# Peptides against a protein of PDB entry 7UQJ, part 184

Target 1, 160 residues: chain A of PDB entry 7UQJ
Amino acid sequence: PELYQNFNITPPRGVLFHGPPGTGKTLMARALAASCSSDERKITFFMRKGADILSKWVGEAERQLRLLFEEAKKHQPSIIFFDEIDGLAPVRSSKQEQIHASIVSTLLALMDGMDNRGQVIVIGATNRPDAVDPALRRPGRFDREFYFPLPDVKARFKIL

## One batch from the design tools (peptide; made by RFdiffusion4, then SolubleMPNN)

Design b2_p20_1_s1 (from b2_p20_1, 11 letters changed)
Fold by OpenDDE base, seed 5:
Structure b2_p20_1_s1 (fold): chain B 160 residues (1-160), chain C 160 residues (1-160), chain D 160 residues (1-160), chain A 20 residues (1-20)
Amino acid sequence: as target 1 above (160 residues)
Amino acid sequence: as target 1 above (160 residues)
Amino acid sequence: as target 1 above (160 residues)
Amino acid sequence: APEYYPPLEYPEELVEELKA
């Protein structure tokens, strides 16, 4: 935190983990959360699936996003992990239901509204980064991307 | 293979990876596939989501399962990874649509019908092992289970 | 590298994978290394067992550690994976042979001496994180830990 | 075919960024 502030660098609020299914995006996010937590500095890890937010909270998805960010702020330092974020925030298309557009807009506003002083990191995981609304991939949102490749047989051959 | 045959151990046809979301079940499955693949012995990795089989293949899910197992056998050695297998094979309840019961029955038959000599491994991943039909958790099916716990916050708390 | 330099963040030099035997620590390390290598950016993976360094290189273990780190630096980006690192770096006790103390001291110095610009990651794996010298678990060394919980060893044998 | 994908910047790099 302080290091980014001192260098006038906007701390990454959002990190996009992208790569094929089962490349360890969610494991990495949990691993990161566990790494960043100490006995003194407990990082709270919040996890949501993008599709689950849409399906389980029909008509309340926006409110649930707000509550999630509030709870994350209350329990800071915290990580919000959105698994399958492409399900929550699909690319804006003329075929998007108004509900999806509103959820994306809410997530954009929540990410933009995170105080730079907040110890809340948002990690999005997707198998299809190109299916995530480009507005979420801008500075101050998911402005860092980490690619999770398949364990290439060749790369594992270099590791073995 | 030989070790299991020599010890009269039924080679595991199915492995259930269970544990909280984002504990690396899918990563582990891919990592296993990649580790077991050599330049000489390429393991083919087939991945399906349980819910996707139901939703994308309404009325053809059974046929798609059969084709998947045939393709896996054709490309042996192979791994079939069912992500979110609880979506495909929920616990038998009076509320199970006949479609779900038929898909589960088909998967049971396919797992039972795998020749012990086949180099096809089935990995199921679930966040809810108790939501998987107990019939799938019997010997000759998903007869081995691996628990993927959360990275204990405490264990990483000892590092910071 | 650049990101860490720009943020004046000491890149984590060491990651400790800990958890029961057969939990996939080695597999995950290999999967991560595979995932971190591209056609353009091939990550070199070096693997050593802690006990093997002591047993195979009696009187040369320190030199072999130095050579390993030099080779890893030469082939950067690279991962050094120490499997069973508790065999190499047991907790400091009055019963530690001077040889073990010297090897631990050498590893400490090598990890401390890694240039922040070096694209060398050290992964230690242990079944007993509490058996690893606490000096190795300090910032700039194995300052990140990942808990790997039990997969039943039998089912990993089933996938291999 | 199993597609090969380019590395994460070190997961470690991310954790230090997340710790910072």
Scores: peptide ipSAE 0.011, ipTM 0.404, DockQ to the pose 0.077; fails the geometry check
Fold by OpenDDE base, seed 2:
Structure b2_p20_1_s1 (fold): chain B 160 residues (1-160), chain C 160 residues (1-160), chain D 160 residues (1-160), chain A 20 residues (1-20)
Amino acid sequence: as target 1 above (160 residues)
Amino acid sequence: as target 1 above (160 residues)
Amino acid sequence: as target 1 above (160 residues)
Amino acid sequence: APEYYPPLEYPEELVEELKA
């Protein structure tokens, strides 16, 4: 939030961090949260795992997502980080259980319902951007994508 | 790799990366793998998730761990990275299922059975070091621990 | 550190972390410091900003660098992290003020004067590796370089 | 109760708690 404000950049509603596992997606999200936080303007950082929302909240996942977005809005400026978002919002072309379809629809509605003036950034992290429902990758949702390359093998090879 | 040589520290068989989620544990493990490799000496990097070994390989987890260590030894120098190792090797004082106890004992045996001259490093990452079985934290296993603090806000403010 | 010993890799005196802003260079440096620390062997982590050394210590920057290296040597094992090292050690081919030339020569001398057996690692971070004086990138100085690739340039420009 | 990873309300406070 503050990073974008500091740079006079309108924050995206949603940012997709994608790349191989262990490329620092979650770290960057936390990095952004704390970098945007000042002593005067603390950013609240919410973290959820996509698979955990599905497995732990069978039948309540919609409600938990709504509560998460409400809490994030209440504590704005805020960042919602979804780790493994492909677990929460798999591609619709796969045989989605009705529960999966409902959760995806709820997340879409929550992202669409975010006031453009709200100071809530949603970061989704995935190892498989192509496994994320394309509807989430549309303008107004995760409309910004960040590739986390494997840090260059050659570059890393010089530290070790 | 090179940092420890500078410090004249005998490399552990196992290294525990611990700290809050998204502090770069997995990134560091990959960074270490990449940084230890050269054009002449490629390090093979194996990554497994502790929870995945339990959930996907019910009854075969021991065999899969053995195969992983054999494959790592075959492709040495190598790094085995266990993400969420607390999921694979929780504290024994909790009512562990027999399967969990067996997997922990197998991992202990594999780490104890590593030739001290072997070029296999095991990195365990956890958000909860106290949730890792203390037997894994003994000398010859994960005998070196690496705390991944939340990146200091002051440190981040110096990056931005 | 220990990983380098496992792989029989001679540690650099200096490591250059380079890549676009917000790639996790400072985070990696802190993670390395924390990672090399054990309960028995704490690594002292020193952090300085290249631009701060120039701006805050006009006429004393040489002395401050010497003190920093002395303090790091006194508290070894230690890591000195220079963030924005291109600010401290710009390319000599640019019309450097005499002050800049003196600071660069002091840093060179301090890095050259490090005992190869000393437990002091110097990490320089830059967004512009080509803006770092090539003399610093020679063997025995920042002789190892680590590229921190962008999460997609388009993506970063949208976060920053 | 599902372990809400509580919002790390303030990464700073958690940084301080984790440094402690």
Scores: peptide ipSAE 0.000, ipTM 0.371, DockQ to the pose 0.055; fails the geometry check
Fold by OpenDDE base, seed 1:
Structure b2_p20_1_s1 (fold): chain B 160 residues (1-160), chain C 160 residues (1-160), chain D 160 residues (1-160), chain A 20 residues (1-20)
Amino acid sequence: as target 1 above (160 residues)
Amino acid sequence: as target 1 above (160 residues)
Amino acid sequence: as target 1 above (160 residues)
Amino acid sequence: APEYYPPLEYPEELVEELKA
């Protein structure tokens, strides 16, 4: 927060965590929320799975996204974590493609509509960055990408 | 690789990671893939979830398994990781039981059909080893089992 | 164990792990089970997901809960871990609400019925503590709550 | 409270076998 104010840098609205599944993307998103949480400044962490947005909210996914962003704005500073955001990417079935396209369009609009002064960070985690709509990866959206390499087993053995 | 050639030991085709969920089975499978990958020899890591094989590929699950094994063979050395392989285990509904049985039968055939010289390792992760079809746990299939105990909190506290 | 005996403190029957999803609640529950397990005294770890209790055990969820608690009692010292216990919380559909209410009522009764000398600890993990029935959060049930902040990324970066 | 991650018990045996 302060760092971005001091350098007049537009705070990243969206961070894409990409890398293989179980590299700890979800775990890092969580870790970021904790590290950004102080005793004085608790960060509210919202998590949704891309597949759940599609499957649980048939016809209401856009509304649920709006509600999520509103709730995140109310509880700022906040992190919205989309796990498996590539699950919002169209599977090549035409009928699902329209539904996915509308959800992605809604997510784009919600990310674009975030005031630059809002303390809401969106983290998308994907296993397939190339399956994420390129429009989501543009400046003002998921404009920072962090690759989660496979955990270096050597690094891991030093911890064990 | 070389060790198995020297001792005339049939390399394990399948490794079963069993233990409670979130003990890092998926993370270990990935760590293994990373540790077995050198700069000169990258291991291709394929991941599927047992539940996804059933739910996403209704009627095509067997074909998707075949394609997965073919792709793994093309990209050898490779690891096929089945997360939640107990999700392929029959839920006691008779209609699902036939579908599950056919998928398991296909997986058995694919594991049996792996050339002994193939550099394809299959890792199954389960929370319920007893829910995994015993046929999958036979020699030439998931013939090695690794229990992932609950992480020793003492070991964990030393890391934190 | 010994500490509670020495201070005549009623051992907590239930511990609620709450915090954002992927903060390692499941992972901590497991870690606790491991840390409480010695070579001489293995703790049996039982895990259920709240959503699985509802979805897999339609009409038998109460019976499965009873069986789980009986099995945990037989294998004491034991931990029963309910992952996503907020999945037992009613989704706003009235018909599900009754089913959820009966399951929650059964869980309450089972937790109340645990002998204070029983070496069975129940751990509930939730992403939404406010979605957990307040009755579960009363003394003698989930009467200890641990907030799982997002893991300190700094702690994690030191590990990576 | 520090998030406890399980020690990834690497099956050392499997790691050794896969490295071999």
Scores: peptide ipSAE 0.008, ipTM 0.341, DockQ to the pose 0.028; fails the geometry check

Design b2_p20_1_s1 (from b2_p20_1, 11 letters changed)
Fold by OpenDDE base, seed 3:
Structure b2_p20_1_s1 (fold): chain B 160 residues (1-160), chain C 160 residues (1-160), chain D 160 residues (1-160), chain A 20 residues (1-20)
Amino acid sequence: as target 1 above (160 residues)
Amino acid sequence: as target 1 above (160 residues)
Amino acid sequence: as target 1 above (160 residues)
Amino acid sequence: APEYYPPLEYPEELVEELKA
């Protein structure tokens, strides 16, 4: 929060990191968590993969999301990082997606329910921002989006 | 070569990047690919996720690995990066693992079949090095392992 | 070793990371340090800011550089990361730069004095590669340069 | 367990860097 305050930036409630795989989205999320921590004010970093929430918690994914947000609130200031968030909240396409729709709805409600005073930042990372439900990309949710370009091939060439 | 030669390190045909999620393994692999490229000598970077090879190519995973190595050889100098390699080559534990065992065996054969002169480097990334088949971690395969620590709380303080 | 040999790339004694601020230069340098560490062969990572060496050690900056390289040599294999290296080694422009010129000369001598067998890699990061003394960007010094592109400006703006 | 991340030594610079 203060990191963003120092820069006169309203802390995003939700930030979407998008770009090709291995552009440093997850690493940046960790670096942001680290940067916002001070010796006096340690930030707690919670990381989940979207696919893991669906696969490991069949029938409990909503509860796991609630617990995650509750734990993040308990350990505020905190960052929740969802890697592969398109795996958690795919665009609503087919009838098999009722389970996905409920998870998306829960995530929406959890993000909307974060009081403006909550020192919880949510970062979602995806390789496919267009595969993320547009409802998550609206103001008050993942309303900030960061494209992680492939470091230009020329750039990468010169280090090694 | 000389980076590792300077360190008296025999060049790995395969390099295992391991460490907690979001420590920059994939970013490093891309940076390595890019850094080994020059304006005169572009390195081709092939990236696959271990889980994708298993899930998308049920019954063709072996063929896809062969094609990947063939294409990498065709476009040498090249880097093959396997993200989540523990998803491609899990430790052989249970009877359901015959498919995994064949994929591991194919990957072993492809890595062993790389001529020492081959300008193809294989990088595997995992969060669970102990979940990677030990046969892949032997000399001539992923015989170099790089631990990506969580930037220690102190270390992250020190980066930025 | 063969990574660079296969590519006929002389290992950079020094690598220059350049690009706009927050493109992950520092993060990449740490990921490199981490990635070069194995369970058997831990790499020691030394980090300094260019501006800190000048400001904190007025009259001793040369000695601090010597001590840094000596300590890196003692703890080899090691990486020395200079963040904001343009602060340490600005382009020689004005009369007040005699102090800078001596520091640059010391850094040049230290980089040149690294035996080709020395297991010490130097990484410099800057937002202004053109502000780095061209003598540091010559072969045998920071002879490899990586441009870290801005993640699309739209992206960066939305997180912060 | 929740991971505690240290402060960036220059968080302002990184954030400016991230913005730039």
Scores: peptide ipSAE 0.000, ipTM 0.395, DockQ to the pose 0.081; fails the geometry check

Design b2_p20_1_s2 (from b2_p20_1, 12 letters changed)
Fold by OpenDDE base, seed 1:
Structure b2_p20_1_s2 (fold): chain B 160 residues (1-160), chain C 160 residues (1-160), chain D 160 residues (1-160), chain A 20 residues (1-20)
Amino acid sequence: as target 1 above (160 residues)
Amino acid sequence: as target 1 above (160 residues)
Amino acid sequence: as target 1 above (160 residues)
Amino acid sequence: PIEYYPPLTYPEEEVKRLRE
């Protein structure tokens, strides 16, 4: 939220960070949360891991997502960071367990229910953007996608 | 930390982290400090902000720098992290206030006075490497420079 | 990496990066790999995700670990980074599947079989150090532990 | 020299596998 206010940009509801593992997606999300937070304006950073929501909250994952979005809204300006969002919202397949489909549907509804004027930004990080349900990658959801390239090979050689 | 022992590399006295804001310089410095600290061997991490040293310690900044380096030496192995070092060590200009010149001169002398074998590493972070006094960027001082690239520029422009 | 040369410390075979998610453990591991790579001395960085080794290589995970350590040894100096190592080496419980116990035992044997003088560093990153098998956290294995604190809220604000 | 963080030093094959 604060980032976008400072830059006079309409905050997206959701931003997808994608790229090879260890390209700093999680670090960047934290750095963004950090950089938008001033002494006068504390950004609340919520973080969840996609696979942890599925595994820890079997039967309550939908409720935990709702509570997460409610708390994020309550503590505006806020960032919700889903690390490994492909673990939370795998691509819809005919073999998809109903549990995953329900969680994805809940996340979709929560993102759709966010007011664009709200100071809540959702960041999803994945190593596999193609493993994220395409429904999450639509306008009004994760409608901004950021590729984290591997650090340039030339950059490698100088740090020793 | 551990990697240098294996590689027989002369450790720098100082490392300059530079790059756009939000690239994780401060986080990296903390993570390096953490990544050198074992249960058996606690690294003492000292952190100062360049502008805070100037603003809070007008007339005592030189003394505070000396004390910082003494405490870091006393608590070896240690890391001194200067966040926003461009605020502490601005480029020497003909218009530079004598106060800033004195602080820079003190920092230079302190870095020059460190034994290269001492277990004190100095990390300076800046968003503006060209605003750091070139005298600090010489061998035996901040002689290693680390660029923190922005996440892919295309990614950045879509968030903001 | 460079820090340990200064400290005259026997390089651990393994380093455990632990801390809250998104504290930059993966980015740090990559930055460390980079910071150890000079124009004259290319460090080979191997990266694996713990859960991916378990899930993708069911019945071959032990072989893949052996191959990884062999390739890392072949391409010395090298870093093996296990992201989410708690997914590869969960804490041994009486309910632990034999498969996980076998993989952990293989990793233990591989780490024990590394020459301490070898130019292979193993970095494990976890958000849950208490979920990592204590056998991996013993001397000669992941015997160095590095806590990645959340960037101090005040330090956070200045990174972007 | 400007060093870039985090420089990955993957073999080209490993970099390829991480991109795929």
Scores: peptide ipSAE 0.000, ipTM 0.262, DockQ to the pose 0.039; fails the geometry check
Fold by OpenDDE base, seed 3:
Structure b2_p20_1_s2 (fold): chain B 160 residues (1-160), chain C 160 residues (1-160), chain D 160 residues (1-160), chain A 20 residues (1-20)
Amino acid sequence: as target 1 above (160 residues)
Amino acid sequence: as target 1 above (160 residues)
Amino acid sequence: as target 1 above (160 residues)
Amino acid sequence: PIEYYPPLTYPEEEVKRLRE
């Protein structure tokens, strides 16, 4: 409550950081975690890579995601940072599509199951926002998006 | 109001980030935008390069600056980030000095025309604070300066 | 009071940033300084390297630390950032151990002597948290720790 | 005004090395 209360942030369930490599997405997630930590309120930061969830956790990815969210809840207030979350996107194989669908479905369920009273924020970072499953970008999940442009890009970024 | 109220920040009209390359000026501007965004209060972040304003917007730079500030106002609360704002500095040609003077004059007018009630912050980043026109560094414009030293520089920086 | 009040941060006396090189510890310290600066409240940022305290200030290190803390107090609200604070760790020579013990003891006394009402934060950064004297990591000193992992490290970091 | 406290005089060479 209080960290999110002090920011008058209805705790975002999920925030998507997207933009080209080297734009500081990972550093920002750490920065937010650090800035939100006080003496009275220590934040626990968890980091995972999307590609690691697929490649290193083959057959246990769903279980590891559940354990991650349980540990984050146990140690709330907490931030779960998924770097390269587009790495959850299926590689062009049918067998990987089913595995991907199961992992993404588990992540969706875990994000949806975060009680609004919980002090767990999920941050996803990607270089390819369009490679992130649209289901992850719906309200109650990664419903906020922060674009991290290259310094050179004349662009408007709606930090949603 | 509220974001600036929560920081007890009279919203600075403009903030100048200055320091050597790679000191994270651009990253900080994005970080501030992200940290200030809540569920209740989405911030819109706009980014432009100083050199692009001179080179890519030749003959339309003033118009593009006006459009940028209008869009920022339309989508307030918002941050306009000018990376490499020293790139607005005249290259050693007389023709570029007149173009520069017009662009800088337009930027000054736009910054001065920001109603104190507006939730638009302008952040300029430069590696060469002395190459930034002194008129931009006056009260009501970039009246705050943040020095981003190298990690190794034993210096006191008054974050103005 | 107010900056720390707005964050509901009992002003940490000290914060330890630790993690591998290039993880943005120095950038974060600057980011925090910048984010905490308002029009009404300018923060003064001081930076020193741990190795410089040992090698460049030989025989005057204690005096220079006292002067640093006095200047930080004079210019409060302020941040003192010690980069490479593990560089205060004794090099494997007996003569350096006594010098180290005196310097660390002085730093401890200065951190302990920071009145809880003072708006001086000390941030230490290290790549080797275990090389930081345990006495510096006690309550009232660097009693908060922020781990800056590599992007690739599946780790839980308790931002203490 | 940013009060530049005089940098603790790093020899110009070390400042140069750290800029490279």
Scores: peptide ipSAE 0.000, ipTM 0.227, DockQ to the pose 0.062; fails the geometry check
Fold by OpenDDE base, seed 5:
Structure b2_p20_1_s2 (fold): chain B 160 residues (1-160), chain C 160 residues (1-160), chain D 160 residues (1-160), chain A 20 residues (1-20)
Amino acid sequence: as target 1 above (160 residues)
Amino acid sequence: as target 1 above (160 residues)
Amino acid sequence: as target 1 above (160 residues)
Amino acid sequence: PIEYYPPLTYPEEEVKRLRE
């Protein structure tokens, strides 16, 4: 509510930041978290890398996701930032993806289980939006996308 | 010279950006590249992840590093940005590190082989500066370090 | 609306980026503008330096501010970026500040006159947040701040 | 593959502003 109540808009459950590497996705997520945090209303910022959840927590990745969402709910208002979310939730293409499919299914369930009244925002960052499972990009999940172009002249000209 | 002539300073061969995840290390590297790039003097930006060089180029990582430095020299003035350089050059701790040790040795040689007259800057980013081989942090290599603190919670609180 | 409709958040009328020089405030403002600009929805980015509005437009600064806000509204969704806003809106301390006070009063009125339904964001950047008139930092104006810490000055001096 | 990012072409004035 209030994270986006202060914005007078229904909080997106999830926001996808996408664009070339080093276009400021992670910094923007931190900046957003900082801007939404007041003396009265501190926003808790949780950061995870998609690849880290897979590699460091083999067999516990689902539990770690659940704990992350529980912790974020406990410390609401909060932002969960998944850096390199394409590493966590790749497009379902190979049979070795059963572990990935399970993690994706857990993330889908956790995002669907976020009450719209919750003060938890999920931000996913990726350099490869097409490598993110399309199921995560549906309404009620990462239903908002932000393209971070290279600060190319074209992006400047779209701004100018 | 000129990349840092505009800064009136001897260009570091290497700069280590370190600090917590998502403190803007990658963005700052791109910002620096952008800020040093004029219409007369475009800076070429090369990005690699340390972990990607190890995982994608198993057995060819040394060759890929050499090619990267050759390409950077060919397209000078240039910046080579190693994101997560602690993934490329971990502190020498385990026997699996023989591959890492060879890659580190190649990176050391490439950084030492950069003539001070070259217009190639190497930026390494890490969340764990103590996980970077100390040999890379010596003069003539990553001899300049930048700490990227978390956007201070106090600044976050001054914001609301 | 849509700048932050894409975030499902009411655009703050104003966001203050503060922190030491060269911490990426200007870059972040551009990255925000770029990230909020899609093929369907181009964001227009207006940049002004606070000191430039005072020095280049002596006696017309108020008119130039009005024109800037009108142009931004005409080309909505838009971002107005005031770099070095402390040069435009210093803390009211001296009698020579009567011109500054008039410009500040005009900026206050323009920020207050932005309908929350407008697609205009104002970003102010400063190295000296305490030099910005507190009236600009009130709700409905620059009511969100972002601290951009230096990459440690020691680090900057190691780069320099 | 070498990820080549084209040089960020900033107008000279804006490059100056980013350096400041």
Scores: peptide ipSAE 0.006, ipTM 0.362, DockQ to the pose 0.054; fails the geometry check

Design b2_p20_1_s2 (from b2_p20_1, 12 letters changed)
Fold by OpenDDE base, seed 4:
Structure b2_p20_1_s2 (fold): chain B 160 residues (1-160), chain C 160 residues (1-160), chain D 160 residues (1-160), chain A 20 residues (1-20)
Amino acid sequence: as target 1 above (160 residues)
Amino acid sequence: as target 1 above (160 residues)
Amino acid sequence: as target 1 above (160 residues)
Amino acid sequence: PIEYYPPLTYPEEEVKRLRE
């Protein structure tokens, strides 16, 4: 919140971290959470995986998403980090597509329903930004995207 | 390369990265792979997830593991990185336990069967080292363990 | 270990990790320390911050640096990681410049005084490689430099 | 195992907050 206030930028509701696997997206999300925490203001960091939303919460995924956003709001300021948000994309079955559509629809609604004054930031991480539902990448949702390149091999080669 | 020559240490076949989520285990594995690459000697980096081994490769997991190790050997020097290696532990069903036991057994055999002259390193990452099959944590397998602590918040604040 | 033996590379005394904030420099240093540890050979990891060397150890910084290198030698093989090594550069005051020069001089002497057979590696991390004293970046000191690129700058700026 | 000096002590509460 303060970070954005000082920059006169409307805080994004959602930020998409994208880039190859192991580029530090998850680490960065945690780092941001930590960096925005102070002794006066602790940020609560909620982490979920896209694949877990589908597989572990079968039939309750929407409820669990709602509860997650409620808990995040309750513990504001907070960050909700969705790792592998492209993992919300099911394997090709019509039933899975429907389940996916419902879960994505719920996530969309939750992101849209975040009060502009809410100190809840959503970070999605993916290795495949094009596999993320375009509806999630619209303004008011994941409206900021950050590419995590592989550290240039040349740059890394000198590290050892 | 040089770091290890001077240390006169037998290279581990397997390294277990453990620590809280988002402590950069995956990033580190990639960084190690990159760092060990040179213009003269490129390291091939193979990445798999524990959960993918179970879910995507149902019935073919052992074959895919064998193929992975064969490809890693073919492209030596190489690193095989298993992200979320604790995700090889199935949900509690007798059938899943058997499948798990078979997959783990295959992985054990592949790690044991790595020729001591093979330039293949296996890195496992987990958030739950205690959820990793103890058989994988024995000498000749994941015999080295590395804790990835959460970066001290104070340390992180100046990094941003 | 074996991965490095086959590469026939002379171990650097010092490695400079440079790149923008949050590019994983500190993470990499810790993981390198981790990766070099085994059951047979534990690497001791010493971490200090450049700013802490100046601010916490005012008047004793040189002594603390000497003690650090002595402890690192005592606990060899070891890694000394200086986070924010550019933070050894003081704010512009003549007194601070003198203190800085003395501390840097001590660090130079300690790095030069590392016996070529010593199993102590020094890693410096900075966001500002150009703010690191050029004397530290010479052969026998931080003679290897590794750039940690930002994930595409345009991408990262929107994360914050 | 890696020995970290100084040992990194993390408040359990902070670790918990980062895990929740």
Scores: peptide ipSAE 0.000, ipTM 0.298, DockQ to the pose 0.070; fails the geometry check

